# Designs tried in a protein design run: peptides against a protein of PDB entry 5HOI. Part 176

Target 1, 351 residues: chain A of PDB entry 5HOI
Amino acid sequence: FRYMPFSPAGTPFGFTDRRYLTMNEVGYVSTVKNSEQYSITVSFFDVGRFREYHFEDLFGYDLCFLNEKGTLFGQSKTGQIQYRPHDSIHSNWTKIIPLQAGERITSVAATPVRVIVGTSLGYFRSFNQFGVPFAVEKTSPIVALTAQNYRVFSVHYSQFHGLSYSLSELGTSSKRYYKRECPLPMSLPNINSDMKKDANLDYYNFNPMGIKSLFFSSYGDPCIFGSDNTLLLLSKWRSPEESKWLPILDSNMEIWKMSGGKETTDIHVWPLALAYDTLNCILVKGKHIWPEFPLPLPSEMEIRMPVFVKSKLLEENKAILNKKNEIGADTEAEEGEEDKEIQIPVSMAAE

## One batch from the design tools (peptide; made by RFdiffusion4, then SolubleMPNN)

Design b1_p19_6_s2 (from b1_p19_6, 8 letters changed)
Fold by OpenDDE base, seed 1:
Structure b1_p19_6_s2 (fold): chain B 351 residues (1-351), chain A 19 residues (1-19)
Amino acid sequence: as target 1 above (351 residues)
Amino acid sequence: SREEKIKETREKILELANE
């Protein structure tokens, strides 16, 4: 197993010279390889609120986190981080994170008030927005980070225990845990079944945890989107005994429903954020499960708990069609191409 | 509206599923 640098909704280079370092509801950060250098562009979905900017990257930043106030960059091997405010009023700052031999920065996160760095040895480093350090804590190896305001959602990996998560608040004086290295009930990528396609192997080599993204909802609930294309939300996290992961969207099931029950294998959801009860995402067509260039416009999907079994819906719809054909035998109604839209019963759309 | 955006998403999925 190798720890890889993780950024929310980051994409691999694949066979191209360009990739997305990160994307979310604010925008997207791209990097283009130019010989030994990289050109980074920070783009925004709200072009009226923010101006796109670019810069030359001499360090080869492989970690990124975008927020409403700035972009954090990191280099996983060298330990260099850079924060770039979107507003020109605030100065950029750089820092080198001390790394041990073989240690890597695995994830970075930034809010308007905190910067967080996680490593492959489980060093959790916290800073203010100006790069002033607060503390260093040793945890289980960190594989992913996200943050909102003072809250941090961290994903940890152990070879013996698999995935765990922590939810913490980085106050002024101390770190408070709401959850500390609790089991994360997320499915890992299945190397044997899914890796038969070269594109899936390339993505697995880029992101072996299969975490496409993690974020906080607009309500401040931790969300994670895994390789199974299920959006998990951590409910009731303020009550440690009542806290549970809710599968609030099966995106493959939702694509299947929205397509009228067509078996599609080349439409993919790429998660950006959860705003209220809608998943903001990129719809991706093609062999690759990640968006290419240019980036498609974001789409919104309503969250729905996957209560329905696809096989039962298909059997029920076949039974309805067979009954219609038994009753309809006497009227010479023309063979119009009945687009076999699986009528999802309205009762199943309202739950 | 939210309903319009969900409709646009459905239309886009239908388009992509017919390609």
Scores: peptide ipSAE 0.465, ipTM 0.928, DockQ to the pose 0.819
Fold by OpenDDE base, seed 5:
Order: sequence, then C-alpha cells, then structure tokens
Structure b1_p19_6_s2 (fold): chain B 351 residues (1-351), chain A 19 residues (1-19)
Amino acid sequence: as target 1 above (351 residues)
Amino acid sequence: SREEKIKETREKILELANE
C-alpha cells in the first residue's frame, strides 16, 4: 500500500496531460502539464458570483481544496501549500509544511476560517485562513480530509484496522472530537474484480482507497462516496451512541432505475456535493469512471435509501407484463409503442 | 425547480443509456 495525495473528486491524468485537482458544488480546479510546468485553472459553476482565474504552477500541486472564499493547493512531496482567495482583496500566501523522511501530505482542506493539512504519518496540522498555525496533533495516518466552517471530517487508514474516521471541531483554543478514529464502514476497492478493466487500475493507482469524494452536506453532516458508488451520510453524530452511517444513495441503482432498467456499465456518477436532499454530481459516459474534458454540467440526484432489490423489481415488472398480456388477449390493442417505463415504487421517505 | 433538475437528470441518463 502507498499513501497517495487525495483531493475531493480529483481525477487522474490517465493518458492525458490534464486532470481535475478537485471539484465540488462551488466549481472545479484543473491542471495541465506544460513541459516541466503546470497551468492551474480555477473555474466556477456560478460564473456570475466568481471569476475564473488561472496561474502557472512551478511546484506541481497535486492536492487541492476549493471553497466559497478561496482555493488551497498543496504539494504532497515538498510540503508546500498555497492559499489563493477568490477575492483580490485578500493576499495569496504560501507556506512549507515540515515533512519527515518519507512523509507525504495526503490531504488538505480549507474553510473560510481554517486550513487543515493531513499527512501519511498522521500529523494533523491546523491553521487559520491566513496560514497562522494553531496546533499539530498526531493521529493515525490521514488519507482524506474535508472541512466545513470549524468542523473537520478526517479519514484515517491503519494496516491493522482498515479505515476509520474522525469528526472534530477546531475552536480558537481547543479541538473537540465528536468522533475519534471510529470504524468507517466503507468498502475498499476490490483489486481482483476491478482490475479486469485497465481503466480501473489507473484509478486504483491514483486513489487506492476508492474514496471518490467526501464532503459535508448542506446540513453539516459528514458524507463519503466510495468505490461501491454508495453515498454514506453520518447521521446523529452529535450523540456518539446514536451515530450511524446511512446509505442514502446507491448511485448504480439510481442509474439503473432512471435508464428504464437497462444494464449500463459505462454510465458513472461522479459526486460533487450533497445539497439538502439531492446529490450534486457529474454524469460520466465512457470507460473511465471520472469526468474528462470538457466537464459536463452538474446533475442532481434525489437521495433514496436502497430499500429495493433489483432482482425483485425485475420479477415484479415481468409478472405485471405477463398479467397484462394474459388479460389483453381478447382486445385488439393498438400497437402503441409500449414505452417500457418500469414503474418504480415510490420510495418511503427516510424518517 | 428541484423537480425540473431531477427530470433533466433522468432525461440525461436516458440519453446516455441510448448511446
């Protein structure tokens, strides 16, 4: 196993000279290889609120986090980080994170009030938005970070315990844990099943944890989207004993339903954010599970707990069709194009 | 509206599934 730099919804280069460093509901950050240099572009979905900007990257930033106030960049090997406010009123700042031999920055996160750096040795470094340090804490090795306001969702990896998560609040004087290195019930990529397609190997080498993204919902709940294409939401995290992960969306099931029950193997959901009760995502067509260039417009999927079994829905629909054909034998049915709309039962709203 | 966006997503998935 090798610790790789992780950014939310970041894509590999693949066979191209360009990739997305990160994307979310605010926008997307791309980087292009130009010989020995990189050109970074910060693009926004709300073009009326924010102006796209670009700059030359001499450092080869491989970590990124985008928020409504700025973009944090990081270089996993050198420990260099840069924060770029979107507004020209605030100055850019650069800092070097001290790294031990073999240590890597594995993830970075930024809010309007905090900057967080996580490392492969489990150093958790917190800063204000101006790069002033608050604290350094030693945790289990950090593989992913996201943050909203003062809250941080961290994913940790141990060779012995697999994936764990922490949920913390970074006050001015102290860090509070709501959850501390608790087991994360996310499926890891299955190398043996996924390796049958070369495109999956490239993605696995880029992201061996299979975490496509992690974010806070609009309500401030931790969300994670793994290699199984299931969106997990951490419910009731304020009550440690009542806290549970909810599978709020099986995106493969939703694609199957919305396609009219077609077996599609080349349509993929790329998660951006959870806004209220809708997953903001990119729909990707093709061999690669990640978006290419240009970036398609975002799509909205309603969250629905996977209560239905695909096989049962197919059997029920076949039984309904067979009953219609048995009753319809005596009436000259006009050959209207039977739009084979699979009637999907109304999902019970999650209480 | 939210319903319009969900409809657009369904239409887009149907389009992509017919390609």
Scores: peptide ipSAE 0.464, ipTM 0.928, DockQ to the pose 0.843
Fold by OpenDDE base, seed 2:
Structure b1_p19_6_s2 (fold): chain B 351 residues (1-351), chain A 19 residues (1-19)
Amino acid sequence: as target 1 above (351 residues)
Amino acid sequence: SREEKIKETREKILELANE
């Protein structure tokens, strides 16, 4: 297993000189490789609120986290991090994170009040927004981080225990755990089944955990979107005994429903954020499961618990079609095989 | 509206599914 740098909704280069370092509801950060240098652009969806900016990257930043106040960059191998406020009022700052031999920064997160660095050896480093350190904690190896305000959602990986997660609050004087290295019921990418498509191998090499993104919802609930294209939400995390992961959206099922029941293999959901009861996402058409350049406009997808079994809906629709064909057999009208759209019953649209 | 954005998403998926 190889620890790779993870950023929320980050994309690989693939066969291009360009990739997204990160994207979320605020915007997207792109990097372009120019010989031995990189050009980084920080772009925003709300162009009226924020001005796009660019800078030359001499370090090859491979980690990024975007928030409403600034962008955190990191270099996984060197341990360099940089925070760039979006405003000109606050200064940029740079810091080197001390790394042991073979240690990598695996993920970074930033809020308006906290900066977090996670490593392949499980060092969890916390800072304020000015890069002043609070603490260093040793955890299980960190593979992904996100943060909202004072809260941190961390994903850990152990060769023995698989994926776990922590939910913590970084106060001024102490770290509180709501969840501490609890099992994460997310499926890892299946190397044997998914590797039949070269594009899946390239993505697996970039992101071995298959975590497309993780974020906090607008309500402050931890969300994760895995390789199975299911959005998981951690419900009732304030009550340890009641806390559960809810599969609040099967994006493949929703694409299938919204396409009129067509088997599409080249439409992909790329998650950005969960705002209330809508997944903000990029709809991607093509061989790659990630957005290319230029970035398509974001789309909103309503969250729905996967209560319907696709096979059962297909059987019910076949049974309805067969009954219509048995009744229609007495009228010889040779009107052509128009693509019979699967009529989703109107009752499913109103709840 | 939210309903309008969800409708636009459905229309976009239908478009992408017919390409």
Scores: peptide ipSAE 0.464, ipTM 0.927, DockQ to the pose 0.830
Fold by OpenDDE base, seed 3:
Structure b1_p19_6_s2 (fold): chain B 351 residues (1-351), chain A 19 residues (1-19)
Amino acid sequence: as target 1 above (351 residues)
Amino acid sequence: SREEKIKETREKILELANE
């Protein structure tokens, strides 16, 4: 295992000179390698609200977090971070995070009010939006961070305990925990099954945890999207005893249903955000599980609990087709291929 | 509407599954 820099929905270079550093509902940050330099572009989905901007990166930023007010960049090895407001009113700032020998920044997050830095040694560093430090805490090694307002969702990794998570609130004077290093029931990438495809090995080398993204929902619930393409939501996190992870979407199952039951191996969901009961995502076609260039327009997918077994649905659909063929032998009625949408009852919305 | 966007996503998945 190796600690790698993680950014939400970040993509590897692969065989190209360009990648996405991060993407979410606000936009996407790309970097292009030009000899020893990088050109970074910050692009937005709402072009009426925000103006695209670019700059030359001499540091080789490999960490990024985008929010509605600015972009945080980080360099995992040097400890350099930069915050760039989207507006021209607020100034950019740069800071060096002190790193020990072999320590790496593994993830960064930024809200309009907080900047968070997590490291491979489990240093959790908090700042305000101007880079003024609040505190340093020692935790288990941090592998991923996201934040919304004052709340932070952190993923930790231990060689002995696997994945854990914390949910905390960064007040002005203190950190409150709602959850502290609790077990995270997310499957790690299986090297033996999944690595039969070279493209999966490249992604595993980029992101060995298989966390495609993590974010807060529009309701403020922690969400994580793993290598199994299942969206997990942390329900009832305000009640420590009642808190549970809900598998609110199996994206492979939804692609299979929406394709009319076709076995597709080259259509992938790339998660951006959860707005209400809809996953905002990029639909990716091809060998790579991540979006290439140009970025496709975002798509919306309804969240649905994976209550159906694929084999049973195939048997039921075959039984319906066989009954139609037995009845249709006597009547020339051109009953069109109405794709009978299997209506899942709405009542299984994650409360 | 939300329903229109979900329909558009289905249509796009069907398109991509026929490529």
Scores: peptide ipSAE 0.464, ipTM 0.927, DockQ to the pose 0.794

Design b1_p19_6_s3 (from b1_p19_6, 9 letters changed)
Fold by OpenDDE base, seed 1:
Structure b1_p19_6_s3 (fold): chain B 351 residues (1-351), chain A 19 residues (1-19)
Amino acid sequence: as target 1 above (351 residues)
Amino acid sequence: SREERIQKTRELIAALANE
């Protein structure tokens, strides 16, 4: 196993010279390889609020986190980080994170008030928005980070224990844990079934954990979107005994429903954010599970608990069709085989 | 509205599934 740099909704290069370093509800950060250099572009969905900007990257930043105030960049091997405010009022700053032999920065996160760096050895480093350090903590190896305001959601990996998560608040004087290295019930990528497609192997090599994105909801709940295309939300995290992961969306099931029950293998959901009861995402058509260039416009998908079983819905529809054919024997109307959309019972769509 | 954006997503998925 190798710890790889993680950024929320980041894409691999694949066979191209360009990729997305990160994307979310604010915008998307792309990098293009130009010989020995990279050109980075920070783009925004709200073009009226923010201006796109670009710069030459001499360091080869492979970590990124975008927020409403700035962009954090990191280089996983060298330990260099850079924060770039979107406005021209605040100055850019750079810092080198001290790394041990073989240590890598695995994830970075930034809010308007905090910068967080996680490493493959489990060093958790916290800073203010100006790069002033608060603390260094030793945890289990960090594989992913996200942050909102003062809260940090971290994912950890152990070869013995698998995935765990922490939820913490970074005050001025101390770190508070709401959850500390608790089991994360996320499915890991299945190497044997999924790796038959070269595109899935490329993505696995880029992101062995299969975490497509990690974010906080608009309500401040931790969210994770794994390789199984299920959105998990951490509910009731303020009450440690009542805290549970909710599978609030099976995106494959929703694509199947919205396609009229077609088994599609080339439509993919790429998660950006959870705003209220809607997943903001990119719909991807093609062999790759990630968006290519140009980036499609974001789409909104309603969250729904996966209570339906496809097999039961197909059996019920077959039973309805068979009953209609038994009644319809007397009228010769050549009504063409219109692929009748699977009528999802309205009663189960409203609960 | 939210409903209109969700409906546009449904229409887009249906279109992409017919390609």
Scores: peptide ipSAE 0.473, ipTM 0.928, DockQ to the pose 0.891
Fold by OpenDDE base, seed 5:
Structure b1_p19_6_s3 (fold): chain B 351 residues (1-351), chain A 19 residues (1-19)
Amino acid sequence: as target 1 above (351 residues)
Amino acid sequence: SREERIQKTRELIAALANE
């Protein structure tokens, strides 16, 4: 197993010279290969609030985190990080994170008040927004980070224990844990079944955990979107005994419903954020499960717990069609094309 | 509205599933 640099909703290069380093509800960061260097562009969905900017990257940044105040960049091998405010009032800063032999920065996160760096050896490094260090903690190997205000959601991986997560608050004087290296009930990518398609192998090599993104909801709940295309939300995390992961959306089921029950294999949800009860996402058409260029406009999908079984819905719809055909046998057979639109019962849409 | 944006998402998925 190899620890790879992770950024929320980051995409591989594939066969192209460009990729997204990260994307969320604020915007998207792209990088283009220009010989031995890269050109980075920071773009925003709200073009009235923020001005797009670009710069030349001589370091080959492979880690990124975007927030409402700035962008954090990182180089996984060299340990270089750079913070770039979106405004011209605050200065950019650069720092080298000390790495041991074979250590990699695996994830970075930034809020308006904190910068966090996680490594393949489980070093958790915290800074303020100006790059002043607070602490270094040794944890299990970190594979993903996100942060909101003072809170950090970290995902850890051990070959012996699988996936775990922590939820912490980074005060000025101390780190508080709400959850500390608890089991994460997320499915890992299945190498043997999914790798029959070259596109899935390329994505697995880029992101072996299959974590498409992780974020905090607008309510401040940790969310994770894995390779199974299920959005998990950590509910009741303030009460350790009551805390549970809720599967609040099966995006494959929702695509199936919204397509009229068509088994599609080339429509994909790419997660950006959870705002209230709505997943902000990019809808992707094609062989690749990630968005290409240009980036499609964000789409909104309502969260719904996956209570429905496809087989039962198909059986019920067949039974309704058969009953309609038994009642309709007395009126002339107009050759109306059987529009195979599976009517999803309206009663099942309201619960 | 939120409902209009969700409906546009449904219409987009339906369109993409017919391509």
Scores: peptide ipSAE 0.474, ipTM 0.928, DockQ to the pose 0.840
Fold by OpenDDE base, seed 3:
Formats: C-alpha cells, structure tokens, sequence
Structure b1_p19_6_s3 (fold): chain B 351 residues (1-351), chain A 19 residues (1-19)
C-alpha cells in the first residue's frame, strides 16, 4: 500500500497534461503541466460572486482544498503549503510543514478559520487561516480530510484495522472529539474484480482508497462517497451511541432508474457536495469515471435510500409487459420501441 | 425550482443513456 495525496473530488492526469486538483460546490481547481512547471486555475460556478484567477506553480502542488474565502495548496513530498485568498485584499502565505523521512502530506483542508494538514504518519497539524499553528497531534495515518467552520472530518487507515474516521471540533484552546478513530463501513476498491479495466487501474493508482470525495452537508453532517458510488452520511453524530452511517444514495441505482432501466457502463456520478436533500454532482459520460475537460455543468440528484432490488423491478416490468402482450394479441397496436422503458412507480421514486 | 433541476438531471441521464 502507498499513501497518495488526496483532495476532494480530485482527478488524475491519466494520459493528459491536465487534471482537477479539487472541486466542490464553490468551484474547481485545475492544473496543467507546462514542461517543468504547472499552471493552476481557480474557477468558480458562481461567476458573479467570484473572479477566476490563475498563477504559475513552480512547486508541483498535488493537494488542494477550495472554500468560499480561499484555496489551500500543498505539495505532498516537500511539505510546502500555500493559502491564496480569493479576495485580493488578503495576502497569500506560504509555509513548510516539517516532514520526517518518508512522511508525506496525504490531505489538506481549509475553512475561513482553520487550516488542517494530515500526514501518512498520522500527524494532524492545525493552523488558523493566517498559517499560525495551534497544535500537533499524533493519530493513526490520515488518508483524507475535510472541514467546515471549526469541524474536521478525518479518514484514517491502518494496515491492521482498515479504515476509520474521526469527527472533531477545533476550538481556540482544545480539540474536542465527537468520534475518535471509529470504524468506517466503506468498501475499499476491489483490486481483483474491478482492475480488469485500465481506467480503474489508473484511478486506483491515483486514489487507492477509492474515496472520490468527502464533505460536510449543508446541515453539517459528514459525508463520504466511495468507489462503490454510494453516498454515506453520518447521522446522529452528536449522540455517540446513536451515531450511524446511512447509505442515502446509490448513484448507480439512480442512473439505472433515470435511464429507464438501461445497463449503462459509461455514465458516472462525480460528487461535489450535499445541499439539503440533493447531491450536487457532475454527470460524466465516457470511459473514465472522472470528469474531463471542459467540465460539464453541475447536476442535482435527489437523495434516496436504496430500498429497491433491481431483480424485483425487472420481474415486475416483465410481468407488466406479459400482461400487455396478452391484452395486445387482439389489437394490432404498433408497439413502438418506446415501451422498453422501465416504468418505476412514482410512489417508489418518492420513498 | 429544485424540482425543475432534479427533472433536468433525469432528462440529462436519459439523454446520455441514449448516446
């Protein structure tokens, strides 16, 4: 296993000279290779609120986190981080994170009030928005981070225990845990079955944990979207005994439903954020499970717990078709090819 | 509306599945 730099909804280069460093509901950060340097562009979905900007990256930033106030960049090997406010009134700052031999920054997160750096050795470093350090904590190895306001959702990996998560609040004086290295019931990428497609191998080499993104919902609940294309939400996290992960969306099932029951292998959901009861996402058509260039406009998908079994829906539709054919034997009604759409009962789409 | 945006997503998936 190799620790790789993680950024929310970041994409690999693949066979191209360009990739997305990160994307969310605010916007998207792209980088383009130009010989020995990179050109970074910070783009926004709300073009009326924010101005797109670009700069030359001589360091090769491979970590990124975008928020409403600025962009945090990091270089996983050198330990360099840079924060760039979107507003020109505030100055950029750069810092070197001290790394041990073989240690890497694995993830970074930034809110308007906190900067967080996680490492492959489990160093959790916290700063204010100006890069002033608060604390260093030793945890299990960190593989992913996200943050909202003062809250941090961290994913950890142990060779012996697999995936775990923490939910913490970074106050002024101390770190509070709501959850501390609890088991994370997320499926890891299956190397043997899924790696038959070259595109899956490229993505696995970029992101061995298969975490496409993680974020806080608009209600402040931790969300994670894994390689199984299921959105998990941490419910009731304020009550330690009642806290549970809810599978609030199977995106493969939703694509199958919305396609009229077509077996599609080239339509993919790329998660951005959870706003209320809608997943903000990019719909991707193609061989790669990640968005290419240009970036499509964001789409909204309603969250629904996976209650339906695909086989039962197919049996019910066959039974409906057989009844239509038994009735239709007496009337030369032109059965147009349109009748192959799986009618999902509207009541079942609402639950 | 929210419903209109969800419906547009459904229409887009249906269109992409016919390509």
Amino acid sequence: as target 1 above (351 residues)
Amino acid sequence: SREERIQKTRELIAALANE
Scores: peptide ipSAE 0.474, ipTM 0.928, DockQ to the pose 0.864
Fold by OpenDDE base, seed 4:
Structure b1_p19_6_s3 (fold): chain B 351 residues (1-351), chain A 19 residues (1-19)
Amino acid sequence: as target 1 above (351 residues)
Amino acid sequence: SREERIQKTRELIAALANE
């Protein structure tokens, strides 16, 4: 196992000279290899609100976090971080995070009020938006971070205990935990079954945890989207005893439903954010599970708990077809090759 | 609307599944 730099919805280079460092509901950050340097572009979905900008990266930033006020960059090996406000009013700042031998920055997060750095040794470093340090805490090895306002969702990895998570609030004087290194019920990538395709191996080497993204919902609930393409939401996290992970969307199941029951292996959901009851995502067509260039427009999927079984839906559709054939036996068989589109019943709107 | 965007997503998935 290797600790790899993680950024929310970041993509590998693959066979290309370019990748997304991160993407979310605000926009997307791309990097292009240019000889010995990189060119970084910060792009926005709301082109009326923000101006796209680019700069030359001489450091090879491999970590990124985008928010509504700026972009945080990090270099996993050198410990360099840079914060770049989107506006020209606030200055960019750079800092070196002290790293021990073999330590890596594994994830970075930024809000308009906090900057967070997590490392492979479990150093959790917090700063304000101006790079003024608050604290250093030693935790289990950090593999992913996201933050919203003062809240931080951290994912930890132990070789002995697997994945855990913390949910904390970074006040001015103290860190409050709502959850501290609790078990994370996310499935890890299955190396043996899925590695038959080179593309899956490439992605696994880029992201061994299979965490495609993690974010806070619009309601401030921690969300994680794993390699199983299931969106998990942490519900009731304010009540330690009542807190639970909810599988609020099986994106593979939703693709299957929306395709009319086709077993597709080349349509993928790439998660951006959860706004209310809607997953904002990129739909990806192709061999790679991640978006290529140019980035498709974001799509919206309604969250739905995976309560349906494909076999039952197929049985119900067969039963409907059989009933139609029993009723239709008395009217002349026009031999229209009606492609048997499996009409997956749309929402049972429970009236 | 939200419903229209969800419907567009459904239509897009259906289209992509027919490619």
Scores: peptide ipSAE 0.476, ipTM 0.929, DockQ to the pose 0.814

